# Ledger of designs, part 141: peptides against a protein of PDB entry 3NZW

Target 1, 212 residues: chain A of PDB entry 3NZW
Amino acid sequence: TTTLAFRFQGGIIVAVDSRATAGNWVASQTVKKVIEINPFLLGTMAGGAADCQFWETWLGSQCRLHELREKERISVAAASKILSNLVYQYKGAGLSMGTMICGYTRKEGPTIYYVDSDGTRLKGDIFCVGSGQTFAYGVLDSNYKWDLSVEDALYLGKRSILAAAHRDAYSGGSVNLYHVTEDGWIYHGNHDVGELFWKVKEEEGSFNNVIG
Target 2, 222 residues: chain B of PDB entry 3NZW
Amino acid sequence: QFNPYGDNGGTILGIAGEDFAVLAGDTRNITDYSINSRYEPKVFDCGDNIVMSANGFAADGDALVKRFKNSVKWYHFDHNDKKLSINSAARNIQHLLYGKRFFPYYVHTIIAGLDEDGKGAVYSFDPVGSYEREQCRAGGAAASLIMPFLDNQVNFKNQYEPGTNGKVKKPLKYLSVEEVIKLVRDSFTSATERHIQVGDGLEILIVTKDGVRKEFYELKRD

## One batch from the design tools (peptide; made by RFdiffusion4, then SolubleMPNN)

Design b2_p20_4_s2 (from b2_p20_4, 10 letters changed)
Fold by OpenDDE base, seed 3:
Structure b2_p20_4_s2 (fold): chain B 212 residues (1-212), chain C 222 residues (1-222), chain A 20 residues (1-20)
Amino acid sequence: as target 1 above (212 residues)
Amino acid sequence: as target 2 above (222 residues)
Amino acid sequence: MLYVTELAFPEWWEERFSKL
């Protein structure tokens, strides 16, 4: 898996691959590694597929309950804390989760929290999570700046996942791309890695280690 | 070393069509190298136009299917005989599986039916409840033999339009029920030839708006 | 609350679970 999220002047970019594996077996190439918790809040998934799907879905329910009880959308801080508290209670039980809770509230603005099954909860501007995270960081860190245009930011997110998909055997399938703004998240499509790779190679003149 | 799990072999396969879905399974049940039964059905009509199979350790599979059937029953009691949708069934099965996250059911589960728009739907589950809706899925002993075939024949992977020099992919299209049944039969006959845990009989459950139809075909009995 | 087992699983066990 490779997931990433970063803040920039235009909000948040979230990009993820779609491969699931069971050992050396490619279990799926079409997994949705982003949960749309509400129109303003996303969760990303890395680690155990069932652990992530189950508990992030549960988180979604908790967020909805908060909204119903408090008549206000839950903050990104509170949502991430709920998940963090939950996984911390199961510490040592064998949960495997690396997640980012990304959202926009009027109070917080665009916000990203990293939460993992070790009980770590971090607020930050840039995270890459998964087996391909170092490959994604290599591209992302080299090209990131706060003042990216939305178009450039979307491309950078997509391109970073592509780099990871190229080098990490456990990442691939497609890139799912999101842009989070004050008005909520916008889905920017599913980009098949096979097609995307050749397109990017041609347009950039990159990936020259691969002969077309 | 203590191992509470067995492996009863077999293979299952789901394919979604436009207005139908198919869930098929062989009827062989084995332990180690011994055939326990040549006809032990493992694909079940669970009501509400939902068919289910949980392949792997048969004791766990049977337990899971029974629990789900009970869940359907209670759903009707609690919701004034409302039909359980296939997506809700999938969520319920996730909870059944994940409820045993730390002592999992040793099964690969597939359900098939129609979604709320009348489109064919196949959902597959890992042993602990991760699930995805897919056009096709093979599970069980010969899944590794069949799944690549399904990628090629259902999803047209690695197929291109003739005369395009590999530049134009074969377009996706729904298969007819007849085409799907042919693919299922070819899949299982081929798997039977190469895997000792697959054979004897093939039971196919076809879900349409008119209900569940069952077909049976003989497989090699060696 | 989910039940935890102290059972030792075979090495192949982890290969049966989907990972992201």
Scores: peptide ipSAE 0.296, ipTM 0.790, DockQ to the pose 0.076; fails the geometry check
Fold by OpenDDE base, seed 1:
Structure b2_p20_4_s2 (fold): chain B 212 residues (1-212), chain C 222 residues (1-222), chain A 20 residues (1-20)
Amino acid sequence: as target 1 above (212 residues)
Amino acid sequence: as target 2 above (222 residues)
Amino acid sequence: MLYVTELAFPEWWEERFSKL
């Protein structure tokens, strides 16, 4: 898996691959690793598929209950804290989760929290999470600027996942891309890695280690 | 090392069509190299136009299917005989599986039916309850033999339009029930040739708006 | 809260689960 999220002047970019594995077996190439909790809040998935799907779906329910009770959307800080507290209760039980909770509230603005099954909860501007994270960081860190245009930011997110899919055997399938703004998240499509690779190679003149 | 699980072999296969879905399984039950039964059905009509199979350790599979059938029964009691939708069934099965997260059912689970729009639906589960809706899925002993075949023949992977120099993919389309049945039969006959845990008989459950139909075909008995 | 069983499972056990 490779997931990433970063803040920039235009909000948040979230990009993820779609491969699931069981040992050396490719279990799926089409897994949805982003949960749409509400129109302003996203969760990303890395680690155990069932652990992430189950508990992030549960988190969605808790966020909805908060909204119903408090008549206000839950903050990104509070949503991430709920998940962190839950995961921490299972510390040592063998859960495997590397998650990012990304969203926008009027109070917080665009916000990203990293939450994992080790009990870590971090607020930050840039995170890459998964077996391919170092490959994604290589591209992302080299090109990241706060002042990126929305178009450039979207491309950078997509391009970083592509780099990871190219080098990490556990990442691949497709890139799912999101842009989070004050008006909510916008889905920017599913991009098959096989097709995207050749397109990017041609347009950039990159990936010269591969002969077409 | 302690191992509480057995493996009874077999293979299951689900394919969703436009307005139907198919779930098929062989009828061989085996332990190691010994055939326990040549006809032990493992694909079940669970009511509400939902068919289910949980392949792997038969004791766990049977337990899971029984629990789900019971869940359907109680759903009717609690909700005035409301039909359980396939998506709700999938969520329920996730909870059944994940409820044993730390002593899992040793099975690969597939359900098939129609979604709320009348479209064919197949859901597949790992042993602890991760699930995905897909057009096709193979599970069990010969899944590794069949799944690549389904990728090619159902999802048209690595197929291109002639004369396009590999630049235009073959377009996705739904298969007819006849085409699906043919693919299922070809899948199981081929798997039977190469895997000792697959054979004897093939039972296919076809779900349409009119209900569940069953078909049976002989497989090699060697 | 789900409880962890005290059973020792084979090493291959977790490899059967799908991972992201």
Scores: peptide ipSAE 0.280, ipTM 0.776, DockQ to the pose 0.073; fails the geometry check
Fold by OpenDDE base, seed 4:
Structure b2_p20_4_s2 (fold): chain B 212 residues (1-212), chain C 222 residues (1-222), chain A 20 residues (1-20)
Amino acid sequence: as target 1 above (212 residues)
Amino acid sequence: as target 2 above (222 residues)
Amino acid sequence: MLYVTELAFPEWWEERFSKL
């Protein structure tokens, strides 16, 4: 898996691959590693597929309950804290989760929290999570600027996942791309890695280690 | 070290069509190299036009299917005989599986039916309850032999329009029930040739708006 | 409910579950 999220002047970019594996077996190439909790809040999934899918779905229910009770959308801080508190209760039980909770509230603005099954909860501007995270960071860190245009930021997110998909055997399938703004998240499509690779190679003159 | 799990072999396969879905399984039950039964059905009609199979350790599979059937029963009691939708069934099965997260059912689960729009639906589950809706899925012993074939023949992976120099993919299309049955039969006959845990018989459950139909075909009895 | 750790199972245990 490779997931990433970063803040920039235009909000948040979230990009994820779609491969699931079971050992050396490619279990799926089409997994949704982003849960759309509500129109303003996303969760990303890395680690155990069932652990992430089950508990982030549960988180979605908790966020909805908050909205019903408080008549206000849950904050990104509170949503991430609910998940963090839960996984902390299971610490040592063998849960495997590396998650990012990304969203926008009027109070917080665009916000990203990293939450993992070790009990870590971090607020930050840039995170890459998964087996391919270091490959993604290599591209992302080299090109990241706060002042990126929305177009450039979307491309950078997509391109970083592509780099990870190329080098990490556990990442691939497609890139799912999101842009989060004050008006909510916008889905920017599913990009097949096979097609995207050749397109990017041609347009950039990159990936010269691969001969067409 | 004591292993609480067995492996009873077999293979299952689900394919969704436009207005139907198919779930098929061989009828061989095996332990190690000994055939326990040549006809032990592992694909079940669970009511509400949902068919289910949980392949792997048969004791766990049977337990899971029984629990799900019971869930359907109670759903009817609690909701005035409302039909359980396949997406709701999938969520329920996730909870059944994940409820045993720390002593999992040793099974690969597939369900098939129609979604609320009347379109064919196949859901597959890992042993602890991660699930995905897909057009096709193979599970069990010969899944690794069949799944690549399904990628090619159902989803047309690595197929391109002739004369386009590989620039235009073969367009996706739904398969007819006859085409799906042919693919299922070819899948299982081929798997039987290369895997000792697959054979004897093939039972196919076809779900349409009119209900569940069963078909049976002989496989090699080697 | 019985809880069994991954250590109680053969090495294939981790390979049976889907990872993201």
Scores: peptide ipSAE 0.306, ipTM 0.787, DockQ to the pose 0.076; fails the geometry check
Fold by OpenDDE base, seed 2:
Structure b2_p20_4_s2 (fold): chain B 212 residues (1-212), chain C 222 residues (1-222), chain A 20 residues (1-20)
Amino acid sequence: as target 1 above (212 residues)
Amino acid sequence: as target 2 above (222 residues)
Amino acid sequence: MLYVTELAFPEWWEERFSKL
């Protein structure tokens, strides 16, 4: 898996691959590693598929309950804390989760929290999570600027996942791309890695380790 | 090392069509190198136009299917005989599986039916309850032999339009029930030739708006 | 609550679960 999220002047970019594996077996190439908790809040998934899918879905329920009780959307801080508290209760039980809770509230603005099954909860501007994270960081860190245009930011997110998909055997399938703004998240499509790779290679003159 | 699980072999396969879905399984049940049964059905009609199979350790599979069937009953009791939708069934099965997260059911689960729009639906589950809706899925012993074939023949992976120099993919289209049944039969006959844990018989459950139909075919008995 | 998964099961058990 490779997931990433970063804040920039235009909000948040979230980009993820879509491969699931079971050992050496490619279990799926079409997994949705982003949960749309509400129109303003996303969760990303890395680690155990069931752990992430189950508990982030549960988190969605908790977020909805908060909205019903408090008559306001849950904060990104609170949502991430709920998940963090949950995984902390299971500390040592063998849960495997590396998640980012990304969203917008009027109070917080665009916000990213990293939460993992070790009990770590971090607020930050840039995170890459998964087996391909280092590959994604290589591209992302080298090109990241706060002042990126929305177009450039979207491309950078997509391009970083592509780099990881190219080098990490456990990442691939497609890139799912999101842009989070004050108006909520916008889905920017599913980009098949097979097609995207050749397009990017041609346009950039990159990936010269592969002969076309 | 202590292993609480058995492996009863077998293979299952689901394919969703436009207005139908199929779930198929062989009828061989084995332990190690011994055939326990040449006809032990593992694909079940669970009511509400939902068919289910949980392939792997048969004791766990049977337990899971029984629990799900019971869940369907209680759903009817609690919701005035409302039909359980396939997506709700999938969520329910996730909870059944994840409820044993720390002593999992040793099975690959597939369900098939129609979604609320009347379109064919196949859901597959890992042992601890991660699930995905897909057009096709193979599970069990010969899944590694069948799944690549399904990728090619159902999802048209690696197929291109002739004369396009590999630049235009073969367009996705739904398969007819006859085409799907042919693919299922070819999958299982081929798998039977190459895997000792697959064979004897093939049972196919076809779900349409008119209900569940069953078909049976002989497989090699070697 | 006693969690037995990592201690009681063979190492291969984790390979059966889908990973992201």
Scores: peptide ipSAE 0.319, ipTM 0.797, DockQ to the pose 0.079; fails the geometry check

Design b2_p20_4_s3 (from b2_p20_4, 13 letters changed)
Fold by OpenDDE base, seed 1:
Structure b2_p20_4_s3 (fold): chain B 212 residues (1-212), chain C 222 residues (1-222), chain A 20 residues (1-20)
Amino acid sequence: as target 1 above (212 residues)
Amino acid sequence: as target 2 above (222 residues)
Amino acid sequence: MLYRTELAFPEWWEKRASYL
């Protein structure tokens, strides 16, 4: 898996691949690694597929309950804390989760929290999570600027996942891309890596290690 | 060290059509090199036009299917005989599987039916309850032999329109029931030739708006 | 930090359970 999220002047970009594996077996190329918790809040999935899918779905339910009880959408801080507290209760039991909780509230603005099954909870501007994270960081860190346009930021997110899909055997399939603003998240499509790779290679003159 | 799991072999396969779905499985049950049964069905009609198979360790599979059937029963009791939708069934099965997260059912589970729009649906589950709706899925002993074939023949992976120099992909289209049955039969006959844990018989359950139909075909008995 | 949970489990688990 390769997931990433970063803050910039235009909000948050979230980009993820779609491959699931079981050892050397490609289990799926079409996994949804982003949970749409509410129109303003996203969760990303890396690690055990069942652990992530089950508990982030559960998190969605908890966030909805918060909204019903408090008559206000849950904060990104509180949502991430709920998940963090949950995994902490299971510390030592063998859960495998690396997640980012990304969203917008009027109180917080655009916010990203990293939460993993080790109990780590971090607020930050840039995170890459998964087996391909280092490959994504290589591209993302080299090109990131706060002042990126929305178009450039979307491309950078997509391009970083593509780089990871190219180098990480456990990442691939397609890129799912999101833009989060004060008006909520916007889905920017599913981009098949097989097609995207050749397009990017042609347009950039990159990936010269591969002969077409 | 103690191993609580057995492996009873077998293979299952689900394919969704436009207005139907198919779930197929061989009828061989084996332990190590010994055939326990040449006809032990592992694909079940669970009611509400949902068919289910949990392939791997048969004891776990049977337990899971039984629990799900019971879940359907209680769903009717609690909700005035409301039909359980395939997506709700999938969520329920996730909870059944994940409820044993730390001592999992040693099975690959596939269900098939129709979604609420009447479209064919196949859901597949890992042993601990991750699930996805897909157009096709193979599970069990010969899954690695069959799944690439399904990628090519159901989802038309790596197929391109002639004369386009690989620039135009073969368009996706639904397969007819007849075409799906042919693919299923070819898949299992091929798998039987190359895997000792697959053979004897093939049961195919076809789900349509009219209900569940069952077909049986003999496989190689060696 | 490499997040490679696929390598952290016994072979039987790696082959059965799906990882992202």
Scores: peptide ipSAE 0.337, ipTM 0.781, DockQ to the pose 0.188; fails the geometry check
Fold by OpenDDE base, seed 3:
Structure b2_p20_4_s3 (fold): chain B 212 residues (1-212), chain C 222 residues (1-222), chain A 20 residues (1-20)
Amino acid sequence: as target 1 above (212 residues)
Amino acid sequence: as target 2 above (222 residues)
Amino acid sequence: MLYRTELAFPEWWEKRASYL
């Protein structure tokens, strides 16, 4: 898996691959590694597929309950804390989760929290999570700046996942791309890595280690 | 070393069509190298136009199916005989599986039916409850032999339009029920040839708006 | 941390359960 999220002047970019594996077996190329908790809040998934899918869905339910009880959307801080508290209770039980909770509230603005099954909860501007995270960081860190245009930011997110998909055997399938603003998240499509790779290679003149 | 799990072999396969879905399974049940039964059905009509199979350790599979059938029953009791939708069934099965997260059911589960728009639906589950809706999925002993074939023949992976120099992919299209049945039969006959845990019989459950139909075909009995 | 989730569980689990 490779997931990433970063804040920039235009909000948040979230990009993820879609491969699931069981050892050397490619279990799926079409897994949704982003949960759309509500129109303003996303969760990303890395680690055990069932652990992430189950508990982030559960988180979604908790967030909805908060909204119903408090008549206000839950904060990104509170949502991430709920998940963090939950996984911390299971510390040592063998959960495998590396998640990012990304969203926008009027109180917080665009916000990203990293939460993992070790109980770590971090607020930050840039995170890459998964087996391909270092590959993604290589591209992302080299090109990131706060003042990116939305178009450039979207491309950078997509391009970073592509780099990871290229180098990490456990990442691939497609890139799912999101842009989060004060108006909520916008889905920017599913980009098949097989097609995207050749397109990017041709347009950039990159990936010259691969002969077409 | 504590090992509560067995492996009863077999293979299952689901394919969704436009207005139908199929879930097929062989009827061989084995332990190690011994055939326990040449006809032990593992694909079940669970009501509400949902068919289910949980392949792997048969004891766990049977337990899971029984629990799900019971869940359907109670769903009707609690919700005024409301039909359980296939997506809700999938969520329910996730909870059944994940409820045993730390002592999992040793099975690969597939369900098939129609979604709320009447389109064919196949959902597959890992042992602990991760699930995905797909057009096709193979599970069990010969899944690694069949799944790539399904990628090629259902989803037309690595197929291109003739005369395009590989630049135009073969377009996706739904398969007819007849085409799907042919693919299922070819899949299982081929798998039977190469895998000792697959064979004897093939039972196919076809779900349409009119209900569940069953077809049976002989496989090699070696 | 760099994730290798496949190594988090025994081999039999890795072959059955899906990892992201």
Scores: peptide ipSAE 0.334, ipTM 0.795, DockQ to the pose 0.189; fails the geometry check
Fold by OpenDDE base, seed 4:
Structure b2_p20_4_s3 (fold): chain B 212 residues (1-212), chain C 222 residues (1-222), chain A 20 residues (1-20)
Amino acid sequence: as target 1 above (212 residues)
Amino acid sequence: as target 2 above (222 residues)
Amino acid sequence: MLYRTELAFPEWWEKRASYL
């Protein structure tokens, strides 16, 4: 898996691959690694597929309950804390989760929290999570600027996942791309890695280690 | 060291059509290199136009299917005989599986039916309850032999329009029930040739708006 | 977070459970 999220002047970019594996077996190329908790809140998935899918769906229910009880959308801080508290209760039991909770509230603005099954909860501006995270960081860190345009930011997110998909055997399939703003998240499509690779190679003159 | 799990072999396969879905399984049950049964059905009609198979360790599979059937029963009791939708069934099965997260059912589960729009639906599960809706899925012993074939023949992976220099993919289209049955039969006959845990018989359950139909075909009895 | 989550569990788990 390779997931990433970063804040910039235009909000948050979230980009993820779609491969699931079971050992050396490619279990799926079409997994949804982003849960759309509500129109303003996203969760990303890395680690055990069932652990992430089950508990982030559960988190969605908790967030909805908060909205019903408090008559206000849950904050990104509170949503991430609910998940963090849950996984901490299971510490040592063998859950495998690496998640980013990304969203926008009027109180917080665009916000990203990293939460993992080790009990870590971090607020930050840039995270890459998964087996391909270091490959993604290589591209993302080299090109990141706060002042990126929305177009450039979307491309950078997509391009970083592509780099990871190219080098990490456990990442691939497609890139799912999101832009989070004050008006909520916007889905920016599913980009097949096979097609995207050749397009990017041609347009950039990159990936010269591969001959077409 | 004691191993609580067994492996009873076999293979299952689900394919969704436009207005139908198919779930098929061989009828061989084995332990190690011994055939326990040449006809032990592993694909079940669970009611509400949902068919289910949980392939791997048969004891776990049977337990899971029984629990799901019971869940359907209680759903009717609690909700005035409301039909359980395939997506709700999938969620329920996730909870059944994940409820044993730390001593999992040692099975690959597939269900098939129609979604609320009348479209064919196939859901597949890992042993601990991760699930995804797909157009096709193979599970069990010969899944690694069949799944690439399905990628090519159902989803038309790596197929391109002639004369386009590989620039235009073969368009996706739904397969007819006859075409799907042909693919299923070819999948299982070929798998039987290369995998000792697959053979004897093939049972195919076809789900349409009119209900569940069963077909049976002989496989190699080697 | 483990770098390679697919390698964190016993072999039977790695072969059967799906990882992202």
Scores: peptide ipSAE 0.342, ipTM 0.786, DockQ to the pose 0.164; fails the geometry check
Fold by OpenDDE base, seed 5:
Structure b2_p20_4_s3 (fold): chain B 212 residues (1-212), chain C 222 residues (1-222), chain A 20 residues (1-20)
Amino acid sequence: as target 1 above (212 residues)
Amino acid sequence: as target 2 above (222 residues)
Amino acid sequence: MLYRTELAFPEWWEKRASYL
């Protein structure tokens, strides 16, 4: 898996691959690794597929309950804390989760929290999470600027996942891309890696290690 | 060292069509190299036009199916005989599986039916409850032999339009019931030839708006 | 994040459980 999220002047970019594996077996190429908790809040999934899918869905329910009780959307801080507290209770039980909770509230603005099954909860501007995270960081860190245009930021997110999909055997399938703004998240499509690779190679003149 | 799990072999396969879905399984039950039964069905009609199979350790599979059937019954009691939708069934099965996260059911689960729009639906589960809706899925002993074939013949992977120099993919199209049955039969006959844990018989459950139909075919009994 | 979960689970788990 490779997931990433970063803040920039235009909000938040979230990009993820779609491969699931069981050992050497490619279990799926079409997994949804982003949960849409509400129109303003996203969760990303890395690690055990069941652990992430189950508990992030549970988180969604908790967030909805908050809205019903408090008549207000839950904060990104509170949502991430709920998940963090839960996984911390299971510390040592063998859960495998690397998650990012990304969203917007009027109080917080665009916000990203990293939460993992070790009990770590971090607020930050840039995170890459998964087996391909280092490959994604290589591209993302080298091109990231706060002042990126929305178009450039979307491309950078997509391009970083593509790099990871290329080098990480456990990442691939497609890139799912999101842009989070004050008006909520916008889905920017599913980009098949097989097609995207050749397109990017041609347009950039990159990936010259592969003979087209 | 004590191993609480067995492996009873077998293979299952689900394919979704436009207005139908198919879930098939062989009827061989085996332990190690010994055939326990040549006819032990592992695909079940669970009511509400939902068919289910949990392949792997048969004891766990049977337990899971029984629990789900019971869940369907209680759903009717609690919701005035409302039909359980296939997506709700999938969520329920996730909870059944994940409820044993730390002592999992040692099975690969597939369900098939129709979604709320009347379209064919197949959901597959890992042992601890991760699930996805797919057009096709093979599970069990010969899944690694069958799944690539399904990728090619159902999802048309690596197929391109003639004369396009590989630039235009073959468009996705729903298969007819007859075409799907043919693919299922070819899959299992091929798997039987190459895997010792697959054979004896093939039972196919076809789900349509009219209900569940069963078909049976003989497989090699070697 | 190093997914060291492979060390914590039996070999069968690695082969059958799906990972993202």
Scores: peptide ipSAE 0.343, ipTM 0.786, DockQ to the pose 0.142; fails the geometry check

